# Ledger of designs, part 35: peptides against a protein of PDB entry 9IZ0

Target 1, 345 residues: chain A of PDB entry 9IZ0
Amino acid sequence: ITCLGSNGHTYKQLVKGGNDDLRQDAVMEQVFEQVNGFLRSYRKTSQRNLSMRTYKVIPLALKTGVIEWVQDTIPLGEYLDSAHKVYHPKEWSLSTCRKLIAEKQMEDLETRLKVYDLVCRHYRPVFRHFFLESYADPVQWFTTQTNYARSTAVASVLGHVLGLGDRHGQNILIDKTSGEVIHIDLGIAFEQGKKLPVPECVPFRLTRDVVDGMGITGVEGVFRRCMEFTLETLRREEDSLLSVLEVLRYDPLFSWLISPLRRMKKQKMQLENFNQPESGNITTDASRDPKIQRNNVSGESEAERAILKVRQKLSSTLSVEASVGELIRIAQDPSYLALMFCGWS

## One batch from the design tools (peptide; aimed at target 1 D166 L196 P197 V198)

Design b2_p16_5_s4 (made by RFdiffusion4, then SolubleMPNN; from b2_p16_5, 12 letters changed)
Fold by OpenDDE base, seed 1:
Structure b2_p16_5_s4 (fold): chain B 345 residues (1-345), chain A 16 residues (1-16)
Amino acid sequence: as target 1 above (345 residues)
Amino acid sequence: EEVEKLLEEHRKALEE
């Protein structure tokens, strides 16, 4: 829909209906706004204009809301699929890569690593071309690539600390004007991504294409240093961040758990994206949800566990540099990326 | 050369 604002400007808005709980998105955007306050107050982060890009979410009902249309954006996965066809027309299609990874999903780690390496050899990174194509001026190219590395660093630290899940290429937008990343569909937080049919094993998305977009320095220089400054800021503001999360503990509208319906929707989307033929004998015996012990872990006990994990991630036991170094290592580890839905791009 | 200049400008902007 297009709405006329009280300021006389027209805003394009996306109406989402269905199983997407936009209240979770709205709450996470409020957390990001508070974190952006901390980033603006700290010299090392404010000097670099470090922020998590936010968008306006207006929840209208349990499953309906209006999302601000972020103008001049493209989903990372849409750009990468199009660019890969242009720059590597003789390599494998994204569908071929997905099929091979899915076919070996139930195999051992050694087999999955061999398939991941094979896919990586037949699907090379292309995201550097986003900056080279879009910015003919060297200063604009450099500025935009720097903004990308900075925004990706902030989003990576926040994504780890808050345990953001479902960070696939369609849930990460690239701003074509600034090069900044915009994270969308925030309804999988506090490590609930580990409860998906394909568990998330990485702290944030740092795939080969995400790194290729950082240019010749890769994860070194801008990205690493901006992760360090962001983590240093969050450690300094730990009590403030935890206080914001404690308010959400008592919000009856916030779900600390991924809903069974959302898990089923994500499972269906994963199966559809894998082009697995419907083996017709999925008897909809919806009754045998395996007794995952409904430990009636009250929503309160899950909130407490989530807050405890946030506190643990902000621990000063390791230096900022050592903590960031370990996060970068884990996020790029083939042993984790080979287990992901799309760890190669 | 031009890439090294941009990296040096970035290094300066990180030290300021």
Scores: peptide ipSAE 0.014, ipTM 0.436, DockQ to the pose 0.013
OpenDDE base, seeds 2, 3, 4, 5: peptide ipSAE 0.000, 0.000, 0.011, 0.000; ipTM 0.215, 0.236, 0.414, 0.266

Design b2_p16_6 (made by RFdiffusion4)
Pose (drawn by RFdiffusion4):
Structure b2_p16_6 (pose): chain A 304 residues (1-257, 299-345), chain P 16 residues (1-16)
Amino acid sequence: ITCLGSNGHTYKQLVKGGNDDLRQDAVMEQVFEQVNGFLRSYRKTSQRNLSMRTYKVIPLALKTGVIEWVQDTIPLGEYLDSAHKVYHPKEWSLSTCRKLIAEKQMEDLETRLKVYDLVCRHYRPVFRHFFLESYADPVQWFTTQTNYARSTAVASVLGHVLGLGDRHGQNILIDKTSGEVIHIDLGIAFEQGKKLPVPECVPFRLTRDVVDGMGITGVEGVFRRCMEFTLETLRREEDSLLSVLEVLRYDPLFSWLGESEAERAILKVRQKLSSTLSVEASVGELIRIAQDPSYLALMFCGWS
Amino acid sequence: SSLLEHSYEALEEANE
């Protein structure tokens, strides 16, 4: 539902009747805003202008809340389906990949990796072409690319820290003229998903297409640097963060999918921010564990 | 919720 504005600008409101965890999304957005404040009150984490982008959430009811449909965007999942066909029509479709992996579900490890390797060899990455031929001449394109890299890196590090759940393309919105990413529908949090009926391996969203969209350079450069600066900044302001997560723990609103998984979850948050390992080594291990095909094969259908 | 449903549907389909 799109309404005009007194200043003359239209605002789009996405109202959902489905039982999306909009209250959890709201509290998570509050945490994200406070994180933006942390990144604001520091030298390195603000020269890059890095921020985990927040979209305003106004949940009138958990089942029937209303959120701000962000200014003109194309969701990642709804995108690069058309781009896949237009850019690579010869290669296989999503239908061949999907249920072919469906045949992979009951198979062993080697079979799962083999079929995944085959399908991934068939379907070359295509998201790299969104930032080309869409935005503008090169300066704006590069600014958009670095904005996407920064925003996705910060969102990914924060999601790994807070154990964010579903990270399909259907839950990612790319801005357009700016390039900052907006994660949507973050209902599953505090390590909720891996432990699904169907298990996962990857801690944060990192497919081949996503790393292809970061530019010619994969996730080694601006992405890693932004991630590691985010990790160090989050560690430096760790006490305030755990304070925020504690106040989340004591209220019966945040979903942590007497004693609760929330305690263990924040302990894992502390471990993830623990200074025992160097931050650079932590970022390296995170990139490796999110990029390796062995982990990616077991994730789920698609996710090429 | 949706992710859970998709996981269950995938399990049911695999069993069928």

Design b2_p16_6_s1 (made by RFdiffusion4, then SolubleMPNN; from b2_p16_6, 9 letters changed)
Fold by OpenDDE base, seed 3:
Structure b2_p16_6_s1 (fold): chain B 345 residues (1-345), chain A 16 residues (1-16)
Amino acid sequence: as target 1 above (345 residues)
Amino acid sequence: SEALEEALKLLEEAKK
């Protein structure tokens, strides 16, 4: 839908209908606006213009809402698939890599590591080319690559702390003007992604292509330092952040439990991203609900557990540098990336 | 199909 604003500007808006509860996305955007307040108040983050990029979500009903269409963006996964065909036309297709990982998904870790290594050798990173192609001016190139590393660092810390899941290449937009990342589809928070059939094992997405976009310094440049400053800010504002999350504990619009419909949709998206749509009637007989024991954990008990996990992640037991170092290590660990749906790019 | 079969063959060879 295209809406004319009261300011005379035309806004493209995506109307989501059907099975998506946009209330969770709207609540997470409000949490990010509060966090952006903390990042603006602290000198080390404010001087670097550190922020989580937000977008407007207006929930209209249980399954309908309006999302701001972010102009001049591309999904990371769409760029990577197109760029890989251009820069590495002799390497394996994304389809071949996905099929090979899927076919061996039930094998032991050692086998899955061998598969992951083989895929990595036949599918090289290309995301550095986004900046090289898009920005002929060296100052624009440096600025946009710096903005990418900064925004990715903020999103990575928030992704870890808030337990944001489902951060695949279609849920990460790249702003073509600024180089900043925009995270969309925030319907999985507070580590609910660990309850998916393919559990999310990493604290945030830090795959080879995500790192390749940071340029020659990789994670050891702007990215690490901006993660440190972001985490330092969140630790200082722990009580403020926890107070925001406690309000959500009592919000009847926020579900601390993944809805059965959202779980099924994310399960299907996981299965469908392994299976290219061969045009065959895969009657996914929904009848084999694996008896994931519905531990009837009350929504209150899950909210309390989620807030306790946020507090634990903000603990000062380790230095900011040590905590960020461990997060970066885990997010790049082949033993976790080999278990992911698309851990190689 | 062929690229997947080749990839599977390379994986079996890397298991030996």
Scores: peptide ipSAE 0.071, ipTM 0.768, DockQ to the pose 0.041
OpenDDE base, seeds 1, 2, 4, 5: peptide ipSAE 0.047, 0.000, 0.044, 0.064; ipTM 0.745, 0.293, 0.746, 0.760

Design b2_p16_6_s2 (made by RFdiffusion4, then SolubleMPNN; from b2_p16_6, 9 letters changed)
Fold by OpenDDE base, seed 1:
Structure b2_p16_6_s2 (fold): chain B 345 residues (1-345), chain A 16 residues (1-16)
Amino acid sequence: as target 1 above (345 residues)
Amino acid sequence: SEALKKALELLREAEE
């Protein structure tokens, strides 16, 4: 739909109907706006225009809302799938890589590392081509690649600190005008991604294609320095950030837990992405009621645990440089990426 | 199907 704003401008809006609780997205966008306030107030981050890209979310009901249509964007995963077909037409398809990882998902770490390495050799990074194709002017190319590295650094720190999950290539948009990343579908936060059937083991998405988009320096230079400045800002504003999260503790509409419906939907989507239908009559014996350990952990105790975990991630026990160095190491570690649903791109 | 078969063969050869 197109809405007329009070300023006389027309805005394209996506009406989303479905089982997605847009209240979670709206709350996380409010947290990002507060963090953007901290980033603007601190000299090192303000001088670099560091921000988390936000979008307007208006929840209308439990399962319905209006999302701002971000113009001139593409999902990272959509670009990568298309670009891999163009630049590496003789390499494996994304579907082949997914099937091979899925087939060996129950194997030991050593086998899964061999599978991951094999997939990596047959599915090479291409995301550098996004910038090379889109920007003929060297100044625009350099500016947009720099904006990408900066926005990815902010999103990586925030994603780690807030424990954002489900950071797959369809939940990360690329702005074709600025090169900035826009994170969407924020309904898995505060480490609830570890409760998925395939647990999230990385602090943020730093796959080979995410790094390839940073250019020749990779993670070294703009990205690392912008992560450091972002983490330094969040450590400085720890009490302010925790105060924002404490307000959410008392919001009866905010879910600190992944909803059983959303968990089942994500589980089904993960399983459906593993199960391209071979026509085999797998009688899904519907009788395995997964004992949802209703840990009767009150939503309040989960909120307290989440806030405590945010505080622990902001600890000054390690230097900013050491903390960022360890986060970058873990996010690129094959031992974690091999365990992910799509750790190779 | 054929690409997956080749991928599994290459995986087996890398496991041996």
Scores: peptide ipSAE 0.082, ipTM 0.783, DockQ to the pose 0.041
OpenDDE base, seeds 2, 3, 4, 5: peptide ipSAE 0.000, 0.075, 0.072, 0.059; ipTM 0.345, 0.776, 0.769, 0.746

Design b2_p16_6_s3 (made by RFdiffusion4, then SolubleMPNN; from b2_p16_6, 11 letters changed)
Fold by OpenDDE base, seed 4:
Structure b2_p16_6_s3 (fold): chain B 345 residues (1-345), chain A 16 residues (1-16)
Amino acid sequence: as target 1 above (345 residues)
Amino acid sequence: EKAEEEARKLLEEAEK
């Protein structure tokens, strides 16, 4: 839909219907706006205009809402799939890579590392081309690549601290004008990504293509420095951030747990991305839901555990530099990326 | 298809 704003501007709005609880997204966007306040107040982050790029979410009812459509964006995964076909037409398709990783999903780490390495050799990074193609002016190229590295750094720290899950290439938009990343579909937070059918093992998405977009300096340039400044800001504002999260503990609309419906939908989407219609009778014996003993962990105990985990991630036990160094290391570690649904791109 | 079969062969060779 197109809405006329009170400012006389027309805004394109996406009406999202279905089973997705936009209240989770709306709450996380409110947390991001508070964090953006902290980033604006601190000199080191303010001087660099560091922010989590936000979008407006208006929940209208249970499972329905209006999302402000971010104009001039493309999903990272959509760009990467198209760019691979152009730059590496002799390499494996994304579907081939996904199939091979899936076929070995239940194998040991050594086998999964071999598959991951093989996929990496036959599916090379291309995301640098986004900036080279989109920006013929060298100043615009440098500015947008810098904005990408900055926004990715903020999103990486904040995504780690808040335990944002489901950070696949379709849930990360690239602003084609600014080069900034926009994270969408925020309903997997507080490490609930570890409860997905493919558990999330990395603190944030720092795959080869995510790094390739940072240019020749990779992670050691603007990205690392902006992660450090962002984490330093969040450590300083720990009490303020925890106070914001404590308000969410009492929000009856916020769910600290992944909904069974969302889990099933993500499971189905993971399976459907494997089921190209080859007519093989894979009896999806839906009966092997491992009886995760639902210990009657009250939603309150999950909120308390989530807040405690945020506090632990903000701990000053390690320096900012050491903490960021370890996060970058883990996020790029093949031993974790090989376990992911799409760790190669 | 052919790329998947080649990929599967390369995996089977890397598992040996």
Scores: peptide ipSAE 0.103, ipTM 0.813, DockQ to the pose 0.041
OpenDDE base, seeds 1, 2, 3, 5: peptide ipSAE 0.053, 0.080, 0.082, 0.071; ipTM 0.757, 0.793, 0.791, 0.788

Design b2_p16_6_s4 (made by RFdiffusion4, then SolubleMPNN; from b2_p16_6, 8 letters changed)
Fold by OpenDDE base, seed 5:
Structure b2_p16_6_s4 (fold): chain B 345 residues (1-345), chain A 16 residues (1-16)
Amino acid sequence: as target 1 above (345 residues)
Amino acid sequence: SSLIEEAERLLKEAKE
């Protein structure tokens, strides 16, 4: 929809309805605003303007609301599919790669690794071209690529700590003006991505194209250092972050569990994305919501387990450098990426 | 598709 503000400006708004829990998005955006407060208070993160990009979510009812549409953005997956056709027209299509990975999804790890390697050879990274195409000025190019690496580092640490799931290329927007990443559809958090039909097994998205966008240094430079400073800030503010999450424990509107309906919707989307090219028609099929009796007692126990996992991820048992090094290693490990829905791009 | 059949052939040959 298009709204006219009292200031005479026209704003594009996305109305979401049906099964998407916009209250989860709104709550996660509030957590990101608090984390952005911590990042502004700490010298190492403040000097680099490190932040999680946020967007306004206004819940109107249980499953309906208005999202501020982020202007001048493109989904990462949309750019990558288009750019791959331009720069590598002789390589496999995204649909061919998806189909081959799906056909071998039930095979052993060795077979899945061979399939993943074969797909990787026939679908090469292209995301560096986003910055090369968009910015003729070397200073703008460098600034935007730096902003991308910084924002991806913040989102990677925060996404790991909060256990954000469903981080596919359509849920990651690129700001075409700043190069920053914007994460959308935040309704899979606190490790609930492991309960998807294709379990998420990486701490955050660090695929070959996500790395290719960082330029010639890849993960070694701005990205790694910004992850370290972000994790150092979150460890320092552990009690403050846990206190914010504990307020959410008592929010009757927040769901610590993935809804069966959202899981089924994601399963259907995964299956449909194997058979059809992404026609961006969000068919809001208003299928009748089964009365999920929220057993409050089960929600509190899941919230406590979620907060405990956040505390464990903020543990100072390993150095910040060692912890970040291990996270980067796991996020790029073919043995995990070969198990993902789209681990090659 | 011919590409998937070729990929399956290559995967079979790589198991042998």
Scores: peptide ipSAE 0.031, ipTM 0.721, DockQ to the pose 0.039
OpenDDE base, seeds 1, 2, 3, 4: peptide ipSAE 0.026, 0.025, 0.026, 0.024; ipTM 0.686, 0.649, 0.640, 0.651

Design b2_p16_7 (made by RFdiffusion4)
Pose (drawn by RFdiffusion4):
Structure b2_p16_7 (pose): chain A 304 residues (1-257, 299-345), chain P 16 residues (1-16)
Amino acid sequence: ITCLGSNGHTYKQLVKGGNDDLRQDAVMEQVFEQVNGFLRSYRKTSQRNLSMRTYKVIPLALKTGVIEWVQDTIPLGEYLDSAHKVYHPKEWSLSTCRKLIAEKQMEDLETRLKVYDLVCRHYRPVFRHFFLESYADPVQWFTTQTNYARSTAVASVLGHVLGLGDRHGQNILIDKTSGEVIHIDLGIAFEQGKKLPVPECVPFRLTRDVVDGMGITGVEGVFRRCMEFTLETLRREEDSLLSVLEVLRYDPLFSWLGESEAERAILKVRQKLSSTLSVEASVGELIRIAQDPSYLALMFCGWS
Amino acid sequence: AEELIEESEEEEEEIE
């Protein structure tokens, strides 16, 4: 529902009748805003202008809340389905991949990796072409590309830290003229998903298409640097963060999918921010564990 | 989010 504005600008409101965890999304957005404040009160984490982008959430009811449909965007999942067909029509469709993996579900490890390798060899990455031929001449394109890399890196590090759940393209919105990513529908949090009926391996959203969209350079450069600066900044302001997560713990609003998984979750948060391992080594291991095909094969259908 | 849970439950049943 799109309304005008007194200043003359229209605002789009996405109202949902489904039982999306909009309250959890709201408190997560509050944490994200405070993180933006942390990144604001520092030299390195603000020269890059890095920020985990937040979309305003106004949940009138958990089942029937209303959120801000962000200014003109095309969701990642709804995108690169048309781009896949237009750019690579010869290659296989999502139908062949989907339920072919569906045949993979009951198979063993080697079979799962083999079929995944085959399908991934068939479906070359295509998201790299969104930033081309869409925004503008090269300066704006590069600004948009670095904005996407930064925003996605910060969002991914924060999601791994807080154990964010669903990370399909249907839950990712790319801005357009700016390029900052907006994660949507973050209902599953604090390590909720891996432990699904169907298990997962990847800690944060990192497909082949996503790394292809970061530019010619994969996730080694601006992405890794932004991730490691984010990790160090989050560690430096760790006490305030765990304070925020603690106040989330003691209220019965945040979903942690007496004693609760929230305690163990924040312990894992501390471990993830623990200074025992160098931050650079932590970022390296995170990139490896999110990029390796062996982990990617078991994730779920698609996710090429 | 919930869709993923539902799909995973369905696939668990299919596997079973």

Design b2_p16_7_s1 (made by RFdiffusion4, then SolubleMPNN; from b2_p16_7, 11 letters changed)
Fold by OpenDDE base, seed 2:
Structure b2_p16_7_s1 (fold): chain B 345 residues (1-345), chain A 16 residues (1-16)
Amino acid sequence: as target 1 above (345 residues)
Amino acid sequence: GLKLLEEAKRLAEERA
């Protein structure tokens, strides 16, 4: 739909229907707005304009809502597939890589590491070309690559702290104007990604292509420093952030657990992505929701465990530098990336 | 839902 704003500007809006509860996304976007408040309050983060990019979500019903259309964006995965065909036309297709990883999904770690290394040698990073293609002016190129590294650092810290899951290349948009990342489909949070058929083992997405977009310094430049400043701010605001999450504990509409329906949908999408390379379309199959008896007692206990886990991630037991260093190490570890659905790009 | 997040926002603003 197209809406006329009170400011006289016309905004495109996506009407989303089907099995996705947009209330989860709306809640996470409001948590991000609170965190953006904290980032504005501290000189180290404010001076760098550090923020999580947000979008407006208006839930209308259990399975229907309006999402702000983020203009001038592209999904990271869509760009990478197109760019890989241009810059590496003799390398393996994304479909071939996915198939080889899938065929070894039930094998031991050693076998999975060998297949991951083989895939990595035949599917090289290309995301640096996004900035080189889009920005002819060296100042614009440097500015947008810096904005990418900054926004990715904020999203990486928040993604870890809040336990955001399902961070595949279609759920990460790139703003073509600013170079900033926009995270979408926020309905897997508080480490519920570990309950997927392919468990998420990394704290955030830091694949070879995500790093290639940071330029020649990779993680050792703007990215690491901005992760450190973001984590320092979140540690200072721990009580404020935990108070925001405690209010969600009492929201009967918020789900601290991944729904069986969402788990089945993600399983189906994983299987379809193995068999058909082109169906990036999230088919909203409107299958009847079985009346899952929400055991309310399980929801409160899961909320408490989630909040305790957030507190543990904000612990000052290690320095900010040591904590960020370990997160970066784990997020790039082949032993974790080889276990992922698409850990090579 | 949204009212609880407005309340969370108020509580966060009162602490900031």
Scores: peptide ipSAE 0.009, ipTM 0.458, DockQ to the pose 0.017
OpenDDE base, seeds 1, 3, 4, 5: peptide ipSAE 0.007, 0.005, 0.000, 0.000; ipTM 0.406, 0.359, 0.303, 0.259

Design b2_p16_7_s2 (made by RFdiffusion4, then SolubleMPNN; from b2_p16_7, 10 letters changed)
Fold by OpenDDE base, seed 2:
Structure b2_p16_7_s2 (fold): chain B 345 residues (1-345), chain A 16 residues (1-16)
Amino acid sequence: as target 1 above (345 residues)
Amino acid sequence: SLALIEEAKRLKELRE
């Protein structure tokens, strides 16, 4: 849809229909706007213009809403698939890598690590080329790569603290003008990603390609330091952040649990990515919504557990530097990445 | 919603 704004500007909007409840996305975007307020209030984060990139979400019904169309963006996964074919045409296809990881999904950790290492040797990082090919001016190149590292650091801390799941390459957009990341499809939060058929074991996405985009310093320098400043700000504003989340505890429309329908959809998408696209029109017969008796008691207990986990992640027991160091270590650990659906890129 | 932001501010003011 194209809308004319009251300012005379024309805005593209995406109407999302189907099985996606946009209410959760709209709530998470509001949490990000509050966090952006905290980041603007502190000198260390404000001086660096640290923010989570947000987009407008207007939920209209249970399965329908309007999303702001983010102009001049590309999904990270779309760029990486195209760039890998250009820069490494003799390496394995993404489909070959996915197949080999899937064939070993039920094997022991040692076997899965061997297959992950094999895939990594045959599918090398390319995301540095996004900045090199898009920005011929050295100042613009350095600025956009710095913006990428900064925005990825903010998103990584927030993604960990709020337990954001489903952080695959299609749910992370790159802004072609600024180099900043935009996280979309926020319907898996508060560690509900651990309930997926392939459990999410990393705190945020920090794969080899995500690191390759940071340039020669990798995670060291801009990225690490911006994670530290972001976590320092969130620890200072712990009570403010928890107060925002406590309001969500009493929102009857907010779901602290992964939708069974969303879980089934993700399970199908994981299976279909392993089979060749047989163009089977799976008419999802929309018929029997099982009356999910939302036992209200289970929803409140899950909200309390989620808020408690956020508080634990904001604990000052470890230094900011030690906490960030451990998060970066875990997010890059092959023992976790080898267990993921796509941990190599 | 804007109401969630206002209630979060109110809850903050009650804790300070």
Scores: peptide ipSAE 0.008, ipTM 0.425, DockQ to the pose 0.016
OpenDDE base, seeds 1, 3, 4, 5: peptide ipSAE 0.007, 0.006, 0.000, 0.000; ipTM 0.378, 0.396, 0.257, 0.272

Design b2_p16_7_s3 (made by RFdiffusion4, then SolubleMPNN; from b2_p16_7, 12 letters changed)
Fold by OpenDDE base, seed 3:
Structure b2_p16_7_s3 (fold): chain B 345 residues (1-345), chain A 16 residues (1-16)
Amino acid sequence: as target 1 above (345 residues)
Amino acid sequence: PLAAIKEAEELAKLKA
């Protein structure tokens, strides 16, 4: 829809209806606005304009709301699929890579690592080309690549701390003007993604293409340093952040549990993204419901565990540098990436 | 596509 604002500007908005509860997305955007306040309060983060890019979410009902249309953006996954066809036309298709990973999903880690390595050799990173194509001016190129690395660093720390899941290439937008990342569809928070049939094993998305966009220094440049400054700020504001999360414990509109409908939709999206219809009857015997212990965990007991887990992630037991170093290591570990639906790009 | 599937099938047979 298009809405005329009181300022005389026309705004494009997306109306979501059906089965998506936008209240969780709206709450997570409010948490990011508070964190952006913390990032502005400290010289190390404010001098770098470190922020999580936010978008407006207005929940209208249980399953209906209006979201801001983020202009001048492209989904990361859409760019990568198009760019890979241009820059590596002799390599494997994304469909071929997905099929091979899916066919070996039930195999041992060593087999999955071999398949992941094979896929990686036949599907090379291309995301550096986004910046080279979009910005002919060297200063603009450097600025936008720096903005990308900065925004990705903030999103990576927040993604880890808040346990944001489902960070696939369609849920990450790239701003074509600034190079910044915008995270959308925040329907999985507080490590609820670990309860999916394909569990999220990484703290945030740091795949080969995500790193390729950072340029020649990869993770060892702006990205690592901006993760460190972001984590340092969140550790200083631990009590403030925990107080914001405690308010959500008492919010009757916030669900600490993934709704059965969202779980089914995300499960179905994981399975349907595996089952792009090449007409092969892969009877995924959906009957192996892993006995995910349906512990009737009260929403309160899940909230308390989530807040405790945030506190543990903000612990000063390790230095900021050591903590960030370990997060970067885990996020790039082939032993975790090989377990993902799309860990190679 | 078919060569990649065959290579992954051969890799699976080498572990069986």
Scores: peptide ipSAE 0.014, ipTM 0.504, DockQ to the pose 0.042
OpenDDE base, seeds 1, 2, 4, 5: peptide ipSAE 0.006, 0.007, 0.010, 0.000; ipTM 0.454, 0.461, 0.464, 0.386

